# Peptides against a protein of PDB entry 3KDP, part 201

Target 1, 230 residues: chain A of PDB entry 3KDP
Amino acid sequence: PFLIFIIANIPLPLGTVTILCIDLGTDMVPAISLAYEQAESDIMKRQPRNPKTDKLVNEQLISMAYGQIGMIQALGGFFTYFVILAENGFLPIHLLGLRVNWDDRWINDVEDSYGQQWTYEQRKIVEFTCHTPFFVTIVVVQWADLVICKTRRNSVFQQGMKNKILIFGLFEETALAAFLSYCPGMGVALRMYPLKPTWWFCAFPYSLLIFVYDEVRKLIIRRRPGGWVE

## One batch from the design tools (peptide; made by RFdiffusion4, then SolubleMPNN)

Design b2_p27_1_s4 (from b2_p27_1, 22 letters changed)
Fold by OpenDDE base, seed 3:
Structure b2_p27_1_s4 (fold): chain B 230 residues (1-230), chain A 27 residues (1-27)
Amino acid sequence: as target 1 above (230 residues)
Amino acid sequence: DEVLEELKRRFEELKKELREFAEKAAK
């Protein structure tokens, strides 16, 4: 998200603190959950694993999975960001290169795509309005990711929701999202304005897409063991 | 800015602790 912000020179879609909350609050508990599941699987599979080769394969698989999922999360967040800005009169094409004027406190007449002038304060309100739904979109997409990452080869339906740490992670992410979205003062402290409940549903198509993608991937792996998709 | 830096520091510390915990759990 931050790279696209720099490259496209658009208004900031997600605050730095919110990015930190994502990296720490949403990614760490999943990582711990996966570490426990791997440890449990390794305890059950008493085959002498070569710790160097298996660790490298595991790190590569995790890195690729997180990289792909992270890109889909970012795309979902940016989609939500562009929708909100478009609803407020800023079409995506108009946002390109707008950052300099957008962040200038002395320019109070920035025009939207329809010729409406926006004060600095009004622009910051709409910017901060984008932060919360961007974050929530990432959290909702991460629900799918967590459910997906629980099983490398088996369907989620076969393994079930037995991992209490995973359930705790999902709860923590949801609680964090609710706290940041609705707690008084978060608009000032974290630059996140309250989220309309309808925006929670905007992320569901992306979560479903990820879920379907991974189930298809797992189905391919099950049908073709040792294929390029592994 | 100070609050943000402190929050950032606390988050990085938490991240480190959680990583260490994850690494311990994976061994």
Scores: peptide ipSAE 0.005, ipTM 0.270, DockQ to the pose 0.028
Fold by OpenDDE base, seed 2:
Structure b2_p27_1_s4 (fold): chain B 230 residues (1-230), chain A 27 residues (1-27)
Amino acid sequence: as target 1 above (230 residues)
Amino acid sequence: DEVLEELKRRFEELKKELREFAEKAAK
């Protein structure tokens, strides 16, 4: 998110404090839960490979998987960000390079895509309105990602939801998202304004897409062992 | 901004320590 903010020079989609809340509050428990996940039945049945090559490949695959998940989460958040800004009159193309004027307190006539002028206060309200949905979108996408990540090759339906710690982590991150979204004072403390309930559903199609994509990917891996998709 | 950057740094350090602890505990 921060890299896109710098490169595209767009209004800040997610506050620094909110990023920290994601990194510590939402990712920690799920990551721990994955460490306690039961070994996949297919891993247990694999022939012993060369320990040196397998360790390196496994570390690279884990790093790549985490990187991919992070990118998917960011894309989901940015999607929600762009939707909200578009609904408020700022089309994505118009946001490019707008940050300089957006963040300037002395400019009170920033025009949207339709020629409407926005005061500093008004546009900051819109910016902060994006922070909460972005965060919630990340959490909702994490539901799918965490469920996906518990297994490398097996379907979620085959492995089941046996890890109680994972389930607890999902509830915890959801509760945190609800707290940050609806607790009084979060708008002042964290620049996270209350989220309309409808925005919770904005991420669901994306989460479903990721879930379906990963199940298809895993199915392909099972059918074509040793393919480039692994 | 400086306070936020310092807070971020401390937070990342804490996160690293927690990961290391978790890795040690998982062994």
Scores: peptide ipSAE 0.000, ipTM 0.277, DockQ to the pose 0.026; fails the geometry check
Fold by OpenDDE base, seed 4:
Structure b2_p27_1_s4 (fold): chain B 230 residues (1-230), chain A 27 residues (1-27)
Amino acid sequence: as target 1 above (230 residues)
Amino acid sequence: DEVLEELKRRFEELKKELREFAEKAAK
């Protein structure tokens, strides 16, 4: 998300504090859960890992998690971001290069895609309105991510949801998302304004997409062992 | 709270470094 923010020079889609909440709040418990997940048979076909020298997570799992899954997660968040901004008059194409003027507190006449002028305060309200849905989108997408990360080759239907810690992690991150979204004062403290309940559902298609994508990927791996998708 | 503030500071520093890097790369 931050790289796209820099490259596209768009208004900040996700606040720093929100990123920290993801890293510390939503990712930690799931990461612990994955450490206790029963290893898939193909993951464990490699030599026993030395806990002192080897990474706890297989390099392939890391590559998958930070590459493909992270990209889809970001896309889901950005989709929500662009939808909210578009609903407020800022079309995606108009956001390109707008950051400089957007963040300038002395410019109070930034025009949207429809010629409406926005004060700095109004722009920041819209920006902060995006933070909460972006965060929630990430959480909802992470539901799928966590489920798929526990397996490399096997379908979720084959591996099942045996890890109680994983299930707990899903509830914990959801509860955290609800807390951050609806607790009074979060707009001031975390720059996360209250979320309309409808925005929770905006991420569901992306979670489903990730799930389907991973199942298809796994199916391809099963059909073509040793392929580039592995 | 102190840990969170420290992490926030470190992240802002990283953000600054990345911006500077991007600015250098754009030149």
Scores: peptide ipSAE 0.000, ipTM 0.256, DockQ to the pose 0.024
Fold by OpenDDE base, seed 5:
Structure b2_p27_1_s4 (fold): chain B 230 residues (1-230), chain A 27 residues (1-27)
Amino acid sequence: as target 1 above (230 residues)
Amino acid sequence: DEVLEELKRRFEELKKELREFAEKAAK
């Protein structure tokens, strides 16, 4: 997100405090949960082939899968960001290169896509209004990510939801998202303004996309063991 | 902001270590 902010010169989609909340509050417990996940039934039954070459290949493939999921997650966050700004009069094309004028407190006549002028204070309110939904979008997408990370080859439906730590992680990140989104004073303290409950559903297509992606990937791995998609 | 950036860096490192540990444990 920060790289896109610099390259595209768009208004800041996600604050530093929000990023810290993601890393400390939402990602830590899930990461620990994966460490204590029960071994997949097929992993335990796999005869050792060539432990040196197969380990390296498997680590690379897992890293690529996580990278792709991370990209889908980022796309979901940016989608929510662009929708909110569009609803406030700023179309995505108009946001390109707008950062310099957007962040300048001495410019109080920044025009939106419809010719409406926005003061610095008004622009910052809209910017901070994007932070909370971006965070919530990440949390909602992480639901799917955490569920799919439970297994490597088997479908989630085959392995089931047995890890209590994972379930706790899903609850904790959701509770944190609700707290940060709706607790009074969070707009001032964390620059995270309250959002409409409907914004929780904005990320659902991306969560579904991640889920479908992983199920298809796992299906391919099961049908073609040792393929390039593994 | 500098303190937050340093804190973020440390937590990202910790997150990476935890992921690596998790990936090893899940194998």
Scores: peptide ipSAE 0.000, ipTM 0.272, DockQ to the pose 0.024

Design b2_p27_2_s1 (from b2_p27_2, 24 letters changed)
Fold by OpenDDE base, seed 1:
Structure b2_p27_2_s1 (fold): chain B 230 residues (1-230), chain A 27 residues (1-27)
Amino acid sequence: as target 1 above (230 residues)
Amino acid sequence: DEVEEFLKRLEELLKEIAERLEKLLEE
């Protein structure tokens, strides 16, 4: 997200505090939950034929999977960001290069895509309005990620939700998202304004996409054992 | 209408969770 912010020179889609909440609040418990997830017995039962090469391959595969999931998460967040800004009159094309004027407190007549002028304060409210939905989008997409990461080879539907720690992690991150979204004073303290319930649904297509992607990936792995997609 | 009702219920639930969390943090 931050790289796209720099490259596209768009208004900041998420604040530093939001980033910290993601990194420290939402990622920690899930990471712990995954650490307690019993590796599929099949992975542990396979004696590493060559512990060095098999470890490297596994690390590369994990890294690629996390990288891909992270990209989908970022896309989901940006989608939500663009939808919110579009609803407020700022079309995606208009946002390109707008950052300089957007962040200039002395410019109080920044025009949206429809010619409406926005004061600095109004622009910052809209910017901060994006932070919470972006965060929530990441959380919702992360649900799919966590559920997917529970299984490496088997379908999520086959293994089920047996890990109580994972369920707790999902609950905790959702509760945190709810707290940050609806607790009074979060707009001032964390620059996270209250979220309209409709914005929760903006993440669902991407969550579903991650599920479908992973299920397809796993299906390919099952059909072509030893393929490049493993 | 069903979606709106669902969204309202979700909002209420999230607010309730937030309030409970706030109370827990104040304690």
Scores: peptide ipSAE 0.000, ipTM 0.245, DockQ to the pose 0.044
Fold by OpenDDE base, seed 5:
Structure b2_p27_2_s1 (fold): chain B 230 residues (1-230), chain A 27 residues (1-27)
Amino acid sequence: as target 1 above (230 residues)
Amino acid sequence: DEVEEFLKRLEELLKEIAERLEKLLEE
């Protein structure tokens, strides 16, 4: 998010408080759940390979896969961000380079894509209105991410949802997201304004994309052991 | 609180970098 913020000079899509909520709140229990996940049946049955060369390659490939998932996750967040700003009169093209004027409290006549002028206070309300949906989008995408991370090679359908801690983690992060989104006073305290329930569904296509991506990747690995996609 | 302060400082630094990059792109 910050890289796009710097490169595109758009209004800040994700606040610091939101980042803290992700790192300390939503990611902690799921990360622990993954540590206690049952070993994949294939991992236990694999014949010993050359531990030095094969371990390094496997770690790199896994890291790349997680990196790609992270990119899809970020795209989902930005999609939600752009949709909300568009609903408030700021089209994506108009946001490019707008950050400097957006963040300047002395400029009270920033125009949207339709020529409406926005005060600094109004702009900040819209910005903070984006923080919560961005956060919620991350949580929704993490549902798919956590599910797919359960296995390295087998399909989720083959391994099943056996980890109760993972299920608890999914519930916890969702409950936290709901609390932060709808509890009175969160807009003032955390700069996370309430969002419409429909915004929870905005990320679903990206969650599906991550799920499909991982299933396809795993399918390729199963069909072509030792391939570059592994 | 310390982490929040750190992140605020980081955000400010990123904003500064963004402004510098914008100036470079305008030249």
Scores: peptide ipSAE 0.006, ipTM 0.241, DockQ to the pose 0.018
Fold by OpenDDE base, seed 2:
Structure b2_p27_2_s1 (fold): chain B 230 residues (1-230), chain A 27 residues (1-27)
Amino acid sequence: as target 1 above (230 residues)
Amino acid sequence: DEVEEFLKRLEELLKEIAERLEKLLEE
C-alpha cells in the first residue's frame, strides 16, 4: 500500500498506524495458529527427496504463494479504496498525481472528477473514511488466506476446520476489526472513521477469489506433482 | 489531542521522507 502510494502519488489509502495494526495485531495470532497446525499427512508420508533441493524449492514456493496472496489482499484493499473515492466523486484516473494538492492544507479548492471543489477538511474526511474499509477488506480477505494456508496441498474441504486456534484467530481478527471500526474515538486516535456495514461485503468477492485461487493451485499441484507451481 | 498531534507530526515526517525518496529517484 505504501509503495503504491509513493509510485502512483495518490492520496494515502491506509494510514501508517493502521498498517502497524495489521502487521502486529491481525497477523500475529494467525501466524501462531499456523505454527500449531498439524502437519499434512501427505507431506509426512512423502519419501524424503534430496533434502537440500526440496527445502529450497519449498521455501521459494511458500514465499511466492504468500506473495501472490498478499497481492490479492492489496488489490482488494485498493478496490475498496477506489470504490469509496469514486462514490465521493474522485475517479481512479483523477487520483493519479493528486497527492501533492490533496495533502496541502492551504489548497481548499481541489476539484473532483465532476468539478466539485473539496476543502482540505472535506478531503481528509474522505481519506480517513477509506482507511477503515481498506483495513476491514484486508481482514476479510485474511479469513480466506488463513483458512487456505493451513494446508499446502490438501483441500480445505478435506482437512476441515479442526484447528481451534485458527478459528479463535479468525474471531480475534474480526473482533479487532470491529473494535477499530466502531469503537468511539478511533476516528481521532487512528484516523479510522466508522464503517458502514455494507462495506464489509465489498471484500467478500476477493475472499472468494483467494479461495478459488488456492483450490485451483492445490488442484494443479495434485495433478502435476513436481511442476513449477509446487 | 496530544496523540492526534503526534500522529500528524508522524504523517508529516513520512511525507517528507517520501518526497525525499522521490527526489532521489529522479536523480
Scores: peptide ipSAE 0.007, ipTM 0.254, DockQ to the pose 0.021; fails the geometry check
Fold by OpenDDE base, seed 4:
Structure b2_p27_2_s1 (fold): chain B 230 residues (1-230), chain A 27 residues (1-27)
Amino acid sequence: as target 1 above (230 residues)
Amino acid sequence: DEVEEFLKRLEELLKEIAERLEKLLEE
């Protein structure tokens, strides 16, 4: 998200404090839950052909898969960001290169895509309104990520939801998201303004996309053992 | 409990989708 902010010169979609809340608050309990996850049956039963090369190749493939999932998460957040800004009169094309004028306190006549002028204060309210839905979108997408990360080759449906710690992590993450979204003072403290409950559902298509993507990936791996997708 | 039930329903739906996709890929 921060790299796209710099490259595209768009208004900041996600605050640094919010990023820290994701890294420390939402990822910690799930990461612990994954450490206690039972090893996938296929990983344990498959004899390594070459312990050195196969391990390195598998680590690279896993790293690529996690990188792809992270990219989908970011895209989900940006989608929500662009939808909110578009609803407030700022189309995605208009946001390109707008950061310099957007962040300038002395410019109070920044025009939206429809010619409406926005004061600095009004722009910052809209920006902070985007932070909370972006965060919530990441949390909802992380639900799917956590569920798929417990398996490498097997379907989620074959292994099931046996890890109670994972379930607890999902609830904790959701509770944290609700707290940050609706607790009074978060707009001042974390620059996260309250969001409409409907915005929680904006991430669900992306969660579904991650599930479908991972199941298709796993299906390809099962059909073509030893392929590059593995 | 409600979230768990929702996740179970979602899992069931995804299972149905996966099974349908598997059938389509086998044809």
Scores: peptide ipSAE 0.000, ipTM 0.217, DockQ to the pose 0.022

Design b2_p27_2_s2 (from b2_p27_2, 23 letters changed)
Fold by OpenDDE base, seed 1:
Structure b2_p27_2_s2 (fold): chain B 230 residues (1-230), chain A 27 residues (1-27)
Amino acid sequence: as target 1 above (230 residues)
Amino acid sequence: DLVKRFFEELKKLLEEIKKKLEELLNE
């Protein structure tokens, strides 16, 4: 997300405090839940025939999977960001290169895509309005991520939702997202303004996409063991 | 190449979702 922000010179889609809340609040419990599930799955796995090569392949697969999921999460967040800004009159193309003028407190006549002038204060409000939906989008996408990471090769439907720690992690993330989104004073303290309930659903297509992607990936791996998809 | 194709398909899907959302918002 930060790389796209720098490259595209768009208004800041996610504040530093919000990033910290994601990293410390939402990623920690899921990571722990996955670590427990992996440990449990590894205990149940027969000893690899070649621990060194199988470990290396597994680490590469995990790294690639996490990298891909992270990219999809970022895309989901940016999608939500662009939709919100578009609803407020800033089309995605117009946002390119706008950051310099956007962040300048002395420019109070930044025009949107429809010729409406925005004061610095108004621009900052709409910027901060993006933080909460971006955060919520990440959380909703993480639901799918947690569900898909539960199985390395099997479908989610085959392994089921047996991990209580995973369910707790999902609940904790959702509760944190709700707290940050709706608790009074979060707009001032964390620059996270209250979110319209409809924005929770904006991330669902991306969660579904991640789910479908992972199921297709797993299906390909099962049908063509040792293929380039591994 | 698979990663590239994946991102291309993802981009297409995101564009379709965007279009549908824009349609819903303009309604």
Scores: peptide ipSAE 0.000, ipTM 0.178, DockQ to the pose 0.015
Fold by OpenDDE base, seed 2:
Structure b2_p27_2_s2 (fold): chain B 230 residues (1-230), chain A 27 residues (1-27)
Amino acid sequence: as target 1 above (230 residues)
Amino acid sequence: DLVKRFFEELKKLLEEIKKKLEELLNE
């Protein structure tokens, strides 16, 4: 998220403190839960492959956990960010390069895509309004991502939800998201303004899309082993 | 900008620590 912020010079979509809360709070328990996940039935049936290949499996699992999940989470968060800003009059194209003027306290006439002028205070309210939904979107996307990362080849429906630690992690991150979103003082302390309940559902279509995509991907892998989709 | 860079580097460090911890847990 921060890299996109720098490259695109857009207003900050997620506060640094919130990013740290994600990295240290929400991602830790789920990541640990994946480490304790039972091997896929297909992996258990495979003769112990050369120790080099087992290390490759772990490296691939780590790469999926930190690389793919992180990218999908970021995309989901940015989607929510752009939706909120668009609803407030800032279209995505208009946000490109806007950061310099956005963060300048002395500029109180930043125009949106419709010619409305925004004071510095108003801009910061909108920015901070994006932080909580961005965070919640990441959590909701994590629900799907954690479930899909549970298995490489098997469907979630085949493997089932047997990992109690994973389930606990899902509840923990959800509880944390609720706490950060609705606890009094979080707007001041973490720049996370209260979230309307409707914004929890903004990420659901995206999570569903990811889930469906991954199930289709896994289905293709099962039908065409050794394909480029792996 | 310096503060942001600092937190970014801190984040990278924490991610590396997390990776190492996961490696240790998998051993």
Scores: peptide ipSAE 0.000, ipTM 0.212, DockQ to the pose 0.050
Fold by OpenDDE base, seed 5:
Structure b2_p27_2_s2 (fold): chain B 230 residues (1-230), chain A 27 residues (1-27)
Amino acid sequence: as target 1 above (230 residues)
Amino acid sequence: DLVKRFFEELKKLLEEIKKKLEELLNE
């Protein structure tokens, strides 16, 4: 998100506070939960493969898969960001290169896509209004990430939701997202303004996409062991 | 208890971040 912010010169979609909430609040418990996940039933039954060659390939594949999931996650966040700004009069094309004028406190006549002028304060309210739904979008997408990360090869439907710590992580990150989104004073304290409940659903297509993507990937790995997808 | 400690630490961290952000914005 920060790299796209610099490259595209768009208003900041995700604040430092929200990044820290993701890293410390939403990712920590899930990451710990994965450490306690039961080994895949098929890993325990497989004869020990050649430990040197198989470890390197598996690490590269895991890194690529998580990289791709991270890209889908980022796309979901940016989608929510662009929708909110569009609802406030700023179309995505108009946001390109707007950062310099957007962040300038002395410019109080930044025009939206419809010719309406926005003061610095009004622009910052809209920017901060994007932080919460971006964060919530990440949380909703992380639901899928946590579920799919339970297994490397087996379907989630085959492995099941046996890890109670992972389930707790899902509730914890959701509760944190709800707290940050709706608790009075968060707009002033954290610059996370209240989220319309409808925005929780904006991320669902991306969460579903990640889930489907990973299930398809795992299905291909199961059908073609040793293929290029593995 | 662990969840409470986590939220308390998170709150402290958020307050520190807020303070740093306010310092940066008032500069």
Scores: peptide ipSAE 0.000, ipTM 0.241, DockQ to the pose 0.033
Fold by OpenDDE base, seed 4:
Structure b2_p27_2_s2 (fold): chain B 230 residues (1-230), chain A 27 residues (1-27)
Amino acid sequence: as target 1 above (230 residues)
Amino acid sequence: DLVKRFFEELKKLLEEIKKKLEELLNE
Protein backbone atom coordinates (compact mmCIF):
# COMPACT_ATOMS: atom_id res chain seq x y z
CA PRO B 1 0.00 0.00 0.00
CA PHE B 2 2.75 2.46 0.86
CA LEU B 3 4.65 1.68 -2.33
CA ILE B 4 1.57 2.38 -4.44
CA PHE B 5 1.05 5.59 -2.47
CA ILE B 6 4.53 6.73 -3.51
CA ILE B 7 4.44 5.47 -7.12
CA ALA B 8 0.95 6.69 -8.00
CA ASN B 9 1.08 9.81 -5.79
CA ILE B 10 -2.40 9.08 -4.46
CA PRO B 11 -3.77 9.99 -1.01
CA LEU B 12 -2.54 7.56 1.64
CA PRO B 13 -4.97 4.61 1.70
CA LEU B 14 -3.66 3.02 4.89
CA GLY B 15 -2.04 4.79 7.82
CA THR B 16 1.19 3.68 9.47
CA VAL B 17 -0.60 2.92 12.74
CA THR B 18 -3.07 0.72 10.88
CA ILE B 19 -0.18 -1.14 9.24
CA LEU B 20 1.27 -1.76 12.69
CA CYS B 21 -2.09 -3.09 13.85
CA ILE B 22 -2.06 -5.55 10.93
CA ASP B 23 1.51 -6.66 11.55
CA LEU B 24 1.29 -6.96 15.33
CA GLY B 25 -2.39 -7.66 15.89
CA THR B 26 -3.96 -9.53 13.00
CA ASP B 27 -0.91 -11.44 11.69
CA MET B 28 0.71 -12.66 14.92
CA VAL B 29 -2.02 -14.98 16.23
CA PRO B 30 -2.67 -16.53 12.81
CA ALA B 31 1.06 -17.06 12.26
CA ILE B 32 1.34 -18.81 15.61
CA SER B 33 -1.74 -20.87 14.79
CA LEU B 34 -0.15 -22.08 11.55
CA ALA B 35 2.87 -23.31 13.50
CA TYR B 36 0.53 -25.66 15.36
CA GLU B 37 -1.21 -26.87 12.21
CA GLN B 38 -0.71 -30.56 11.56
CA ALA B 39 1.49 -31.29 8.57
CA GLU B 40 -0.42 -32.35 5.51
CA SER B 41 -0.22 -36.13 5.27
CA ASP B 42 0.50 -36.11 1.53
CA ILE B 43 3.52 -33.81 1.88
CA MET B 44 5.04 -35.94 4.62
CA LYS B 45 4.49 -39.29 2.87
CA ARG B 46 5.93 -38.42 -0.54
CA GLN B 47 9.69 -38.51 -0.62
CA PRO B 48 11.13 -35.94 -2.98
CA ARG B 49 12.78 -37.46 -6.05
CA ASN B 50 15.75 -35.21 -5.45
CA PRO B 51 15.75 -33.81 -1.90
CA LYS B 52 17.90 -30.80 -2.80
CA THR B 53 16.29 -29.62 -6.02
CA ASP B 54 12.69 -30.62 -5.28
CA LYS B 55 12.75 -28.96 -1.85
CA LEU B 56 14.05 -25.72 -3.34
CA VAL B 57 11.47 -25.80 -6.13
CA ASN B 58 8.68 -26.45 -3.64
CA GLU B 59 9.83 -23.60 -1.39
CA GLN B 60 9.96 -21.26 -4.37
CA LEU B 61 6.48 -22.26 -5.50
CA ILE B 62 5.07 -21.78 -2.00
CA SER B 63 6.71 -18.36 -1.75
CA MET B 64 5.26 -17.37 -5.12
CA ALA B 65 1.79 -18.53 -4.08
CA TYR B 66 1.95 -16.50 -0.85
CA GLY B 67 3.26 -13.53 -2.79
CA GLN B 68 0.31 -13.77 -5.18
CA ILE B 69 -2.14 -14.01 -2.28
CA GLY B 70 -0.55 -10.92 -0.72
CA MET B 71 -1.02 -9.04 -3.97
CA ILE B 72 -4.70 -10.06 -4.09
CA GLN B 73 -5.08 -8.80 -0.51
CA ALA B 74 -3.57 -5.46 -1.46
CA LEU B 75 -5.84 -5.23 -4.51
CA GLY B 76 -8.85 -5.85 -2.29
CA GLY B 77 -7.83 -3.05 0.05
CA PHE B 78 -7.22 -0.64 -2.82
CA PHE B 79 -10.55 -1.54 -4.37
CA THR B 80 -12.33 -0.56 -1.15
CA TYR B 81 -10.26 2.62 -0.99
CA PHE B 82 -11.17 3.64 -4.55
CA VAL B 83 -14.85 2.84 -3.98
CA ILE B 84 -15.03 5.08 -0.91
CA LEU B 85 -13.22 7.93 -2.61
CA ALA B 86 -15.43 7.58 -5.68
CA GLU B 87 -18.52 7.77 -3.47
CA ASN B 88 -17.13 11.00 -2.07
CA GLY B 89 -16.56 12.47 -5.54
CA PHE B 90 -12.96 11.42 -6.25
CA LEU B 91 -12.70 9.03 -9.19
CA PRO B 92 -9.56 6.83 -9.37
CA ILE B 93 -8.12 8.66 -12.37
CA HIS B 94 -8.43 11.99 -10.56
CA LEU B 95 -6.48 10.68 -7.56
CA LEU B 96 -3.35 10.06 -9.65
CA GLY B 97 -0.84 12.78 -8.83
CA LEU B 98 -3.20 14.45 -6.33
CA ARG B 99 -1.13 13.62 -3.21
CA VAL B 100 0.93 16.82 -3.18
CA ASN B 101 -2.12 19.06 -3.21
CA TRP B 102 -4.08 16.66 -0.99
CA ASP B 103 -1.54 16.76 1.84
CA ASP B 104 -0.92 20.51 1.63
CA ARG B 105 -2.77 22.13 4.52
CA TRP B 106 -2.56 25.54 2.85
CA ILE B 107 -4.57 24.41 -0.19
CA ASN B 108 -8.27 24.50 0.64
CA ASP B 109 -9.68 24.38 -2.88
CA VAL B 110 -8.74 20.91 -4.14
CA GLU B 111 -11.38 19.95 -6.67
CA ASP B 112 -12.99 16.54 -6.92
CA SER B 113 -14.00 14.86 -10.17
CA TYR B 114 -17.20 16.93 -10.23
CA GLY B 115 -15.64 20.33 -9.56
CA GLN B 116 -16.53 20.50 -5.86
CA GLN B 117 -13.85 22.15 -3.76
CA TRP B 118 -12.59 20.39 -0.65
CA THR B 119 -10.89 22.00 2.32
CA TYR B 120 -7.88 20.36 3.93
CA GLU B 121 -9.99 19.25 6.88
CA GLN B 122 -12.64 17.71 4.65
CA ARG B 123 -9.98 15.86 2.63
CA LYS B 124 -8.37 14.46 5.76
CA ILE B 125 -11.75 13.23 7.00
CA VAL B 126 -12.26 11.36 3.72
CA GLU B 127 -8.72 9.98 3.86
CA PHE B 128 -9.15 8.73 7.41
CA THR B 129 -12.53 7.30 6.44
CA CYS B 130 -10.63 5.11 3.95
CA HIS B 131 -8.12 3.75 6.50
CA THR B 132 -10.63 1.66 8.46
CA PRO B 133 -12.30 0.03 5.44
CA PHE B 134 -8.90 -0.80 3.96
CA PHE B 135 -7.90 -2.47 7.22
CA VAL B 136 -11.19 -4.37 7.50
CA THR B 137 -10.84 -5.51 3.89
CA ILE B 138 -7.41 -6.95 4.66
CA VAL B 139 -8.81 -8.76 7.71
CA VAL B 140 -11.69 -10.29 5.74
CA VAL B 141 -9.33 -11.39 2.96
CA GLN B 142 -7.03 -12.89 5.59
CA TRP B 143 -9.88 -15.19 6.62
CA ALA B 144 -9.61 -16.96 3.30
CA ASP B 145 -5.82 -16.85 3.35
CA LEU B 146 -5.63 -18.49 6.76
CA VAL B 147 -8.08 -21.20 5.75
CA ILE B 148 -6.19 -22.05 2.54
CA CYS B 149 -2.80 -22.08 4.30
CA LYS B 150 -3.86 -25.17 6.23
CA THR B 151 -3.19 -27.38 3.23
CA ARG B 152 -0.73 -27.37 0.37
CA ARG B 153 -2.31 -30.06 -1.77
CA ASN B 154 -5.51 -31.20 -0.10
CA SER B 155 -8.75 -29.25 -0.28
CA VAL B 156 -9.94 -27.47 2.86
CA PHE B 157 -12.98 -29.73 2.67
CA GLN B 158 -10.76 -32.81 2.93
CA GLN B 159 -8.63 -31.68 5.88
CA GLY B 160 -11.33 -29.75 7.74
CA MET B 161 -11.02 -27.11 10.46
CA LYS B 162 -9.10 -29.07 13.09
CA ASN B 163 -6.88 -26.25 14.34
CA LYS B 164 -8.77 -24.53 17.16
CA ILE B 165 -5.98 -21.97 17.50
CA LEU B 166 -6.52 -20.89 13.90
CA ILE B 167 -10.24 -20.47 14.55
CA PHE B 168 -9.39 -18.40 17.61
CA GLY B 169 -7.06 -16.29 15.45
CA LEU B 170 -9.90 -15.59 13.02
CA PHE B 171 -12.11 -14.40 15.86
CA GLU B 172 -9.31 -12.35 17.40
CA GLU B 173 -8.50 -10.48 14.20
CA THR B 174 -12.22 -9.88 13.60
CA ALA B 175 -12.67 -8.57 17.13
CA LEU B 176 -9.66 -6.29 16.69
CA ALA B 177 -11.08 -5.00 13.42
CA ALA B 178 -14.41 -4.31 15.11
CA PHE B 179 -12.68 -2.58 18.03
CA LEU B 180 -10.61 -0.34 15.78
CA SER B 181 -13.63 0.41 13.58
CA TYR B 182 -16.21 1.25 16.24
CA CYS B 183 -14.45 2.18 19.48
CA PRO B 184 -14.82 5.88 20.33
CA GLY B 185 -11.64 7.90 19.96
CA MET B 186 -10.03 5.72 17.27
CA GLY B 187 -10.47 8.51 14.74
CA VAL B 188 -8.24 10.76 16.82
CA ALA B 189 -5.87 8.16 18.22
CA LEU B 190 -5.34 5.93 15.18
CA ARG B 191 -6.80 8.05 12.35
CA MET B 192 -9.41 5.34 11.83
CA TYR B 193 -12.92 6.70 11.56
CA PRO B 194 -15.99 4.52 12.17
CA LEU B 195 -16.98 2.19 9.36
CA LYS B 196 -20.46 1.52 8.03
CA PRO B 197 -21.31 -2.15 8.55
CA THR B 198 -21.98 -2.54 4.82
CA TRP B 199 -18.28 -2.09 4.04
CA TRP B 200 -17.44 -5.36 5.76
CA PHE B 201 -19.11 -7.12 2.86
CA CYS B 202 -17.03 -5.34 0.21
CA ALA B 203 -14.09 -7.64 0.98
CA PHE B 204 -16.01 -10.93 0.70
CA PRO B 205 -15.63 -11.13 -3.08
CA TYR B 206 -11.85 -11.03 -2.74
CA SER B 207 -11.91 -13.63 0.02
CA LEU B 208 -13.94 -15.87 -2.24
CA LEU B 209 -11.55 -15.18 -5.12
CA ILE B 210 -8.56 -16.24 -3.02
CA PHE B 211 -10.40 -19.35 -1.86
CA VAL B 212 -11.36 -20.33 -5.40
CA TYR B 213 -7.87 -19.57 -6.71
CA ASP B 214 -6.27 -21.79 -4.09
CA GLU B 215 -8.74 -24.64 -4.57
CA VAL B 216 -8.09 -24.49 -8.32
CA ARG B 217 -4.34 -24.48 -7.73
CA LYS B 218 -4.64 -27.49 -5.42
CA LEU B 219 -6.87 -29.29 -7.90
CA ILE B 220 -4.26 -28.78 -10.65
CA ILE B 221 -1.54 -30.08 -8.31
CA ARG B 222 -3.61 -33.19 -7.56
CA ARG B 223 -4.25 -33.88 -11.24
CA ARG B 224 -0.71 -33.14 -12.43
CA PRO B 225 1.65 -34.39 -9.74
CA GLY B 226 5.14 -32.96 -10.22
CA GLY B 227 3.94 -30.01 -12.25
CA TRP B 228 5.33 -26.48 -11.92
CA VAL B 229 2.25 -25.43 -9.90
CA GLU B 230 3.26 -27.45 -6.89
CA ASP A 1 -24.54 0.69 -6.96
CA LEU A 2 -20.76 0.45 -7.14
CA VAL A 3 -20.81 -2.50 -4.74
CA LYS A 4 -23.50 -4.14 -6.82
CA ARG A 5 -21.46 -3.67 -9.99
CA PHE A 6 -18.45 -5.11 -8.26
CA PHE A 7 -20.38 -8.18 -7.20
CA GLU A 8 -21.62 -8.58 -10.74
CA GLU A 9 -18.09 -8.37 -12.13
CA LEU A 10 -16.91 -10.81 -9.50
CA LYS A 11 -19.70 -13.19 -10.44
CA LYS A 12 -18.58 -12.98 -14.07
CA LEU A 13 -15.00 -13.66 -13.05
CA LEU A 14 -16.08 -16.66 -10.99
CA GLU A 15 -18.07 -17.99 -13.91
CA GLU A 16 -15.03 -17.65 -16.17
CA ILE A 17 -12.89 -19.46 -13.62
CA LYS A 18 -15.53 -22.18 -13.40
CA LYS A 19 -15.53 -22.58 -17.18
CA LYS A 20 -11.75 -22.85 -17.28
CA LEU A 21 -11.87 -25.41 -14.50
CA GLU A 22 -14.43 -27.44 -16.37
CA GLU A 23 -12.23 -27.30 -19.46
CA LEU A 24 -9.27 -28.52 -17.44
CA LEU A 25 -11.40 -31.29 -15.92
CA ASN A 26 -12.53 -32.51 -19.32
CA GLU A 27 -8.97 -32.72 -20.60
Scores: peptide ipSAE 0.000, ipTM 0.212, DockQ to the pose 0.018; fails the geometry check

